# Peptides against a protein of PDB entry 6NYY: the designs that were tried, part 183

Target 1, 212 residues: chain A of PDB entry 6NYY
Amino acid sequence: KHFEQAIERVIGGLEKKTQVLQPEEKKTVAYHEAGHAVAGWYLEHADPLLKVSIIPRGKGLGYAQYLPKEQYLYTKEQLLDRMCMTLGGRVSEEIFFGRITTGAQDDLRKVTQSAYAQIVQFGMNEKVGQISFDLPRQGDMVLEKPYSEATARLIDDEVRILINDAYKRTVALLTEKKADVEKVALLLLEKEVLDKNDMVELLGPRPFAEKS
Target 2, 212 residues: chain A of PDB entry 6NYY as posed
Amino acid sequence: KHFEQAIERVIGGLEKKTQVLQPEEKKTVAYHQAGHAVAGWYLEHADPLLKVSIIPRGKGLGYAQYLPKEQYLYTKEQLLDRMCMTLGGRVSEEIFFGRITTGAQDDLRKVTQSAYAQIVQFGMNEKVGQISFDLPRQGDMVLEKPYSEATARLIDDEVRILINDAYKRTVALLTEKKADVEKVALLLLEKEVLDKNDMVELLGPRPFAEKS

## One batch from the design tools (peptide; made by RFdiffusion4, then SolubleMPNN)

Design b2_p28_3_s2 (from b2_p28_3, 13 letters changed)
Fold by OpenDDE base, seed 1:
Structure b2_p28_3_s2 (fold): chain B 212 residues (1-212), chain A 28 residues (1-28)
Amino acid sequence: as target 1 above (212 residues)
Amino acid sequence: PYMDGKKYRELIDSAVGPYAYARSTIAP
């Protein structure tokens, strides 16, 4: 219990019990987090879900926590599934509410960073090719790009394509599993926190073998 | 043939962030 709380604190920040959300906002958070949880449940290369919560912590209103695998190498397929999981909240909001909120800004940042890294650091894009450039770090002076403006435009285009593909994949998945997202969201509104066992009770066993 | 595993992991973590997906109302 203490160990889990410590991890939660590191990942999510301090619990903000004083932050009172309006019922509609709480509902939005529940469906957002349910989207993350369900996407992770049904994506083969996603890490196992540990916890999903709609209790505000730090700067977040809710979170889905996963157990990271002890791996140092990631495939393109794994990175895609992680992108889809990351987009799960935004997609859920779109499916259930027909509108998007600012709540996904951190998710979108992560997806954007991942997409750029895949293309310009890992050489995972066929059009851009087998290249690897360092991405500017926050606070670094914008050094001259080691490539032409034409290449920069190509990179930007391919990043958008990759993100859009991940988005579409997530839309397809969560549309198929819409009833499951609803179940998770409703239970979140009741319990505020769900664990892996709650998810198994709602959705059945995860369809992918957990790698030890 | 591969870069150092730790360095590679750090690169991945920098790109994809910690494996916790959170709804945030405040810009990082």
Scores: peptide ipSAE 0.038, ipTM 0.614, DockQ to the pose 0.246
Fold by OpenDDE base, seed 5:
Structure b2_p28_3_s2 (fold): chain B 212 residues (1-212), chain A 28 residues (1-28)
Amino acid sequence: as target 1 above (212 residues)
Amino acid sequence: PYMDGKKYRELIDSAVGPYAYARSTIAP
């Protein structure tokens, strides 16, 4: 209990029990988090879900917590599944509400950064090629790019393609699993917090063996 | 030499917070 609470504080900040969301906002959060949870459940290279919550913490209105594997090398396929999992919240909002909210801002930032890293740091894009450049960190002075404007445009285009492909993959997945997203969202609205056991009871066992 | 994926995680964490541990709906 103490260890879990410590991790929750590090990840989400302090629990804001006094923050009362409007019912419609709470519903949006529930479906957003359900999108993350279900995407992670059915993506082979996603980390296993530990907890999903719609109790506000810090700047977050809800969260899905995962157990990362000790891993030093990432494949392009693994990074794609992580992008899809990260897009699960936004995609769920689109599927269920036909609208998007600001709630996915952090997710989109993570996806954007991952896409750029894959292309310009890991050389994972065939058009851009086997290149590796340092990405500016948030707050760093924008240094002169070590490549031409033509290359910059190519990078931007390929980043957009990669993100869009991940988005489409996530839409396909969560559309297929729409009923599961609904089940998770409704149970979240009832219990506010779900653990792995709740997910197993609701969805059945995760279809991928936990690689020890 | 292989690049440690930890560097990737650190890059993401430094920019946007924990990447692997949680996904969050952010308040406006």
Scores: peptide ipSAE 0.030, ipTM 0.611, DockQ to the pose 0.551
Fold by OpenDDE base, seed 4:
Structure b2_p28_3_s2 (fold): chain B 212 residues (1-212), chain A 28 residues (1-28)
Amino acid sequence: as target 1 above (212 residues)
Amino acid sequence: PYMDGKKYRELIDSAVGPYAYARSTIAP
């Protein structure tokens, strides 16, 4: 418990118990986090869910915490599932509310970074080819790109394709599991925090063997 | 040979952002 709390503080920051969300905002957060949780539950290569919370922490209004495996190598399929899990919140908002909020900003940033990395660092795109270039870090001087403008355009196009594919996959998944997302969201609104056991009780066991 | 696992993890973390153990709804 203490170790988990320490990790939560590092990842999410300190609990903001004084931050009171309006009921509609809290509902949005609950469905957003439920989207992450359910996507992670039903995606084979997603990390196992540890906890989901709609208690604000740091800059976050809610979070789904996963237990990452000690993994050093990632396949294209694994990265895709992680992208889908990351998009789960945004997709849930779209499915249930027909609108999107700013709450997914960090998720979209992560998805964007992942997509670019797959294409320009890991060589995972057939059209772009087996290239590996460093991505500029935040605050780095934009040096000249080591590739042509035509290649840059191709990269941008393939990034959009990859993100759109992940988005569509997530939409399909959460549409299929819409009732499960609702169950999780409603229970979150009641309990504010759910753990893995709550998810098992609600959804049944995760359909994938947990690799130890 | 594969890249050293630690270096590869660092690359993933740097590129993908730390797949933070948490996905969060963030306030603007």
Scores: peptide ipSAE 0.029, ipTM 0.580, DockQ to the pose 0.413
Fold by OpenDDE base, seed 2:
Structure b2_p28_3_s2 (fold): chain B 212 residues (1-212), chain A 28 residues (1-28)
Amino acid sequence: as target 1 above (212 residues)
Amino acid sequence: PYMDGKKYRELIDSAVGPYAYARSTIAP
């Protein structure tokens, strides 16, 4: 319990029980988080879901917590699945509401950062090539890029392609699993917090064995 | 040689951190 609370605090900040969302907003959050949860459930290389909550914490209105493996090396496939999982919230909103909200801003930021890292740090894009540059940190004045403007354009294009591919993959997945997203969202609206056991009861065992 | 796996993990974790529905502070 204490460990979980500590992690929750790190992930989401302090619980803001006083922040009461309007029912429609709460619904949006529930489906958003359900999207993350279900995407993670059915993506082979996604980390196992530990907890999903629609209780606001810090600046977050909800969150899905995963148990990352102590892994030091990541494949392109693993990173893609993580991107898809991260996009799960936005995709869920699109599928169920036909609209997008600002709620996915942090998710999109993370996906964007991941995509750039894959292309310009990990050399995972064939068109850009096996290059590795340090990405400017937020706030660093990048005076000079270590690559040409043509390369910059190529990078931008390939980043968009990668993100779009991840998005499409996520749309396909969550469309297939739409009923499961609905189940999770509805249960979230009822319980506000779900754990792994709740997910197992609701969706059945995760299709992918947790590599211990 | 592989770069320090810890550094990779940190880098990736920074890019693929915990998932949260965040309310954008973008002023209307």
Scores: peptide ipSAE 0.028, ipTM 0.575, DockQ to the pose 0.198; fails the geometry check

Design b2_p28_3_s3 (from b2_p28_3, 10 letters changed)
Fold by OpenDDE base, seed 4:
Structure b2_p28_3_s3 (fold): chain B 212 residues (1-212), chain A 28 residues (1-28)
Amino acid sequence: as target 1 above (212 residues)
Amino acid sequence: SYMNGEEYRELIDSAVGPYAYARSVIAP
């Protein structure tokens, strides 16, 4: 319990019990978080879901917490599934509301960063090749690109392709599991917080063996 | 302001990664 709370504080910040969401906002958050939760549930290489909450914390209105695997090496497939999980909230909003909110902005940033890292740092793209360059940090002046302008264009194109592929995969998944997203969202609106057991009761056991 | 799916696609298409941003800044 204490360890989980500590992780929750790191991921979500302190609960802002004083922040009252309007019913429509709360609904949006519920479906957003349900999208993350369901995507994570049905993606093999996603981290196991620990908790999903629509209680505002820190700067977030909701969160899905996953048990991080003590994993230092990730495959391309694992990173793709993580991207899809990250896109789950945005995709859920699109499926159910036909619109996106600002809540998805951070998710998009994370996905974009992951895509660039895969291509530029990890050499996971065959077209770009096995190059590894440090990504500039926010505020770092990039004085010189270590690669040609043509390579830069290629990187941007391949990043877009990768993100689009992840997006399409997420759309396909959550469209197939639309009823499950709805169930999770409705239960979130009722309970505000769900754990793994709630998800099992609602959706059945996760179809992938959790590596202990 | 809410963005629709098309606006999102445009955002993704316009998603200027750090490298694209660097191009826009460096390209006179």
Scores: peptide ipSAE 0.009, ipTM 0.450, DockQ to the pose 0.032; fails the geometry check
Fold by OpenDDE base, seed 3:
Structure b2_p28_3_s3 (fold): chain B 212 residues (1-212), chain A 28 residues (1-28)
Amino acid sequence: as target 1 above (212 residues)
Amino acid sequence: SYMNGEEYRELIDSAVGPYAYARSVIAP
């Protein structure tokens, strides 16, 4: 327990118990986090869920904590499932509320960064080809792109296609598992924090064997 | 040399946001 709390503080910052969310906002956060949790549960290459919380920490209103496997190489399929898991919050909001909130800003940033990395660093896109460029860091003035304007347009288009593909995949998954998302969200509203055992009780064992 | 996925891991791990995906490496 003490070790888990220490890790949570390092990752999420200090709990802000003084931040009182309006009931509707808390509901939105619960369904958002439930979307992440359920997407991660049913995606083969997603990291296993350890904890999901709607208790605000630092700048966050909620979080899902996963246990990553120690790996140095990622396949295109693994990266896609990670993108889908990251989009799970936004997709859940769309399915249940039909509205878009600012809560998914960080998720969208991560997905965008991942998509660009796959295309321009890892050469994982057939149209763009086997290229590897350094991505500009946030705040760096990109003075000169190492590729043509036509290539830049192609990259942008393929990034959008990849993100849209991940989004559609996530919509399909969470639509199929809509009842599970609701179960998790409702229990989050009651308990505020769920662990792996709570998820097993609600959804059954994760359908993918945890590789030890 | 295989490209180390560390940079990608750092990108994923560094983003603490409102609905943060948190990866904790539990040290054995």
Scores: peptide ipSAE 0.026, ipTM 0.552, DockQ to the pose 0.204; fails the geometry check
Fold by OpenDDE base, seed 2:
Structure b2_p28_3_s3 (fold): chain B 212 residues (1-212), chain A 28 residues (1-28)
Amino acid sequence: as target 1 above (212 residues)
Amino acid sequence: SYMNGEEYRELIDSAVGPYAYARSVIAP
């Protein structure tokens, strides 16, 4: 418990129990976090869920905490599932509310970052090719990009494709598991914080063995 | 291009940085 709290503080900041969300906002957060949680639960390469909370921390209104393996090398499949998990909140909002909110901004940023990295840093896109660009460091005067404008356009297009694919995958998953998302969301609204055991009780054991 | 070179570099660098253990809804 102490360790978890320490990690939560580092990642999410201090708990702000005094920040009372309006019921509708709290509902949105609950379904958003439920989306993350459920996506992570049913994606093979997603990190195991440790905790999901709709108690605001720092600037966050809610969060899902995972326990990733200490891993330095990631496969394309792993990164995709991570993207899907990251999109789970936004997708949940879309499925349940038919709208998107600004609450997923950080998630979208992370997904975007991951997509670009996969394509231009990790060489994981066949169209762009087996490339890894060494872009000038931040603050360096960028006179010329290490790639053509045509390549830049291609990169942008492929990034969008990758993100859209991840999004569609997430939509498919959470649509299939819509009832589970709702169960988690409703329980979050009741308890505000769920742990792995709560998820197991609610959804059954995670279908993928946690490789410890 | 979607972003300039500096923004692009920042984006890439952020992507390969330490993994955050949490996903969150962020308030404005």
Scores: peptide ipSAE 0.029, ipTM 0.672, DockQ to the pose 0.237
Fold by OpenDDE base, seed 5:
Formats: C-alpha cells, sequence, structure tokens
Structure b2_p28_3_s3 (fold): chain B 212 residues (1-212), chain A 28 residues (1-28)
C-alpha cells in the first residue's frame, strides 16, 4: 500500500482533494480514461493496465497507469498499437459526446511526436526513406532543417496519414467495444479508482498474454 | 485535427493536458 502510494505520487503527483470537479467534467474524465483503458485492454502490443483513476492529481484530472514491457526495440505494429491506446481517450469523447475537449491535447502531442519519430528518426516510412534526424525538443532552437522543403512537405503529409490511420483504427476498436467503454466509465464514476482485477471482473481476462 | 511540422513544434512548446498516462517501473 505504501509502495503503491509512492509510485502514484511520483507519476501523478499529490491528490487534489480540494479540487471538486463539476459532474459533467467528472463524467468527461471518466469516459476519457475508460477509452484509454479499453483500447489498451484490446490492443495486443499495448502495455498492460495496472490502474485507472479519475481522482485529480497535480495538473491531471485523471490517469491510467500501465506496466511497460521489457523491450528496447519496437516494430511499426507495436508503435501503432501504442498510438491507438494514446488516442483512446479522445476517441471515447468523440463516440460518447460528439466533441473533443482540451483534455486530449497532451495525448495528441504524444501521438504526433511518435508519428514524426517513426518517419524521421526511425526511418519507418517508405516514401520518406531510411532517414534519421533529431526531433526538436522544448527549448531547443532549431534554425535549419537538415532536409529540403519538398521533403518537409512529404514528412508532414506522411505524419498526417499515419496519425489518421491510428485514429481510424482506434475509432473502429472503441466502436466495437463501446459497451465495454461504457461499463468502465460508469464503474469509474462509482469507485473513482479501478485496478487490473476490477477490469478482469468487468471485461474478462485480457485476451493477450502479458509479456514482461 | 492533426498538425504539420510547425504546428507540432508549437504544440510541443505549449501542450498542457488535464490527463496523464503513467508508466510504472515496477508492479505494486
Amino acid sequence: as target 1 above (212 residues)
Amino acid sequence: SYMNGEEYRELIDSAVGPYAYARSVIAP
């Protein structure tokens, strides 16, 4: 118990018990986190879910905690599933509310970063080619790109294609599993925190072997 | 909904979200 609380503090920060969310906001958070959780549950290469919470911590209003796999190399398929899991919150909001909130901004950042990394860092796109460039970081002053404007346009186009493919895949998955997302969201609204065992009781065992 | 390279750079500099994805280093 103490160890778990320590991990939560390091990852999510301190609980904001004084922060009272409006019922509609809390509902949005619950469905957002349920989207992440369910996407991760049914994607083979996603990390196994450990915990999902709608209790505000630090700047976050909710979070999902996962156990990373012990691997250093990732395939395109593995990275795609991870992108889909990351899009799960936004897609859930779209499916259930027909709108996108500012809550998806950080997720979109991560997905965008992953897409660019696949194309320009890992050389995983056939049209762009086997190239590897450093991506800009916050605070870095990038004055010049190491490639032409034509290449830049191609990169941007291929990034959009990759993200769109991941988005469509996530929409298809969570639409198929819409009832499961609803179950998780409603249980989150009741319990505020769910663990792996709660998910197993609700959805059945995860259909993939957990490799660590 | 999705951004080009310039929009990506802008997002990296300004992105703050109310949601978090947490990765545990060990299982509790």
Scores: peptide ipSAE 0.022, ipTM 0.511, DockQ to the pose 0.114

Design b2_p28_3_s4 (from b2_p28_3, 13 letters changed)
Fold by OpenDDE base, seed 3:
Structure b2_p28_3_s4 (fold): chain B 212 residues (1-212), chain A 28 residues (1-28)
Amino acid sequence: as target 1 above (212 residues)
Amino acid sequence: PYMDGKEYRELIDSAVGPHAYERSRIAP
């Protein structure tokens, strides 16, 4: 308990017990977090869920914590599943509410960064080819791009394709598991915090062996 | 020899770290 709370403080900041969300906002957060949780549960290469919460912390209205694998090499398939998990919140909002909110901004940023990294750093796109360029960090002088404007356009197009493919995959998954997303969301609204054991009780064991 | 995957891990961890649902800063 104390150790978990210490980790939570480091990751999520201090619980803002004073932020009272409107019931509709709290519902949106619950379904958003449920989308992440369920996507991570049913994607083989997603990190195992440790905790999901709709208690506001710092700037966040909710969060999901995962146990990262001690892995240093990632395949294209692994990165895709991680993108899908990251899109799970936005996709859940679309499926259940028919509308999207600004709450997924950080998720979209992460997905965008991952997609660019796959294409321009890891050489994982066949059309762009086996290239590796450092992405300009925020604040670096935009040095001349080491590639043509035509290549820049190609990169942008392939990034959009990759993100769209991940999005479609996530829509398919969470549509299939729609009832599970709802179960998790409803239980979040009741308990505010769920752990791995709650997920096992609700959904059954995760279908992938935890690689120790 | 695989180079030290630390940089790759840091990149992935930055992209797939703990999720936070952020409050909109834009007033409706």
Scores: peptide ipSAE 0.057, ipTM 0.586, DockQ to the pose 0.186
Fold by OpenDDE base, seed 4:
Structure b2_p28_3_s4 (fold): chain B 212 residues (1-212), chain A 28 residues (1-28)
Amino acid sequence: as target 1 above (212 residues)
Amino acid sequence: PYMDGKEYRELIDSAVGPHAYERSRIAP
């Protein structure tokens, strides 16, 4: 409980129960969060879902919380699944509403950062090659790129390819699981908060063994 | 050699960490 609350505060800040969303906005948030939850449920290398909420917190209108594994090494496949999970909200909005909202901005930022990290820091792209450079942090002086402009263009292209691949994978998954996304979204609209047990009751056991 | 596991975790967490559905700043 205390640990979960601490993580929730880190993710979304303080719960803002006073924020009243319009019904249509609340619906959008529910389907967005359901997309994250369902993507995480059916992706092998995604972290186990702990909680999904459509109660506004800080600047967030909803969130999905996962139990981070004490994992220090990640494969390319694991990072891809995490990207797909992160795209789940945006993809759900597209599937159910035929429109996208600004609500996925943080997700897109994270996906972008992950893609660049894979290519530029982890050397996980064959075209770019075995390179590893520190990504500039916000506020770091723009140091001269240690690679050519041609390499920079290649990196940008390969980042887009990687993100698009993750996006397509997520679209395929959530299209297949569309009924599950709807079930989760509807239950979120009713309960506002779901936990792992709610997900098991709704979707059945997660198809991947939790590495305890 | 692998980076320090803590450094990797921090990097991954920064890139793939928990997400929040953000309220549009363009809200009227």
Scores: peptide ipSAE 0.057, ipTM 0.585, DockQ to the pose 0.198; fails the geometry check
Fold by OpenDDE base, seed 1:
Structure b2_p28_3_s4 (fold): chain B 212 residues (1-212), chain A 28 residues (1-28)
Amino acid sequence: as target 1 above (212 residues)
Amino acid sequence: PYMDGKEYRELIDSAVGPHAYERSRIAP
């Protein structure tokens, strides 16, 4: 309880019990969070889901909490699954509502940052090659790029390709698991908070062995 | 040969951190 609350505070800030969402907004949040939860459930390299909530906290309208793995090295496949999980909310909104909201801005930012890091820091893209550059910190005007404008364009193109591939993979997954996303969303609307046990009861055991 | 594991983890965590469905900061 105390540990969970501490993590929740770090993730979402203080619970805003006074923030009343309109029913339609709450529905959108529920399906968004269900998308994250289900994507994380069925992606091997996603972190195990601990908790999902549609109770507004700080600046967040909902959140999913995961148990981080104690690993320092990540493969491309692992990073892809994490990107897909991060896109799960946006994809769920698209599948169920045929529209996107501004609520996924942080997810898109994270996915974008991950994609750039993979390509320009980790050398994980074959077209760009085995390069590693420091990404400018937010607010640093990098006046001089260590690479040409042609390379910059290539990087931007490959970032978009990587994100689109992750998006398509997520669409395929959540379309296949559409009924599961709806089950989770409906249960979220009822309970507002779900834990791992709720997910197991609803979806069955996670198909990947949790390394204890 | 590898970055400091802590720095590397922080980088990954910054890129793939916990999800928060954010309230729109732009007023319509």
Scores: peptide ipSAE 0.063, ipTM 0.584, DockQ to the pose 0.193
Fold by OpenDDE base, seed 5:
Structure b2_p28_3_s4 (fold): chain B 212 residues (1-212), chain A 28 residues (1-28)
Amino acid sequence: as target 1 above (212 residues)
Amino acid sequence: PYMDGKEYRELIDSAVGPHAYERSRIAP
């Protein structure tokens, strides 16, 4: 209990019991979180879902908690699946509501950061090549870029391509699993919090062996 | 030897870690 609460505070902040979402907002959050949960469930390299909640915490309206792995090395495929999982909320909103909300801002930030890191730090893009540059930190005066403006444009283009590919992959997945997203969303609206066991009851066992 | 990915772990964890559906800060 105390450890879970500590993790929840780190992820979402303090529970804001006073924030009552409007029914439509709560529905949007439920489908958003269901998108993350289902994407993570069916992506091999996603971390196992521990908890998904639509109870507002801190600045968040909902969250999904995953079992953190003590992993220091990530493959390109692992990073892609994580990007897809992170896009799951936005994609779910698009599939079910035909509209997108500002609620995915943090997700988009994370996806953007991951994409840039893959291209300019990890050398994972063939067009940009085997390069590694320090990403400008927020507030650092971007001194002279160690690369040309042409390279900057190439990086920007390849970042967009990578994000779009992840987005399309997520759309395909959640479209295929649309009924599962609906089941999770509806149960979230009922219970507000789901755990791994709830997901197993709804979707069956996760199709990937938990990496020991 | 794989270099200590610890420096990148924070970045990766920040980029791919647990998410929160954020409340819009844009006032109508």
Scores: peptide ipSAE 0.025, ipTM 0.590, DockQ to the pose 0.199

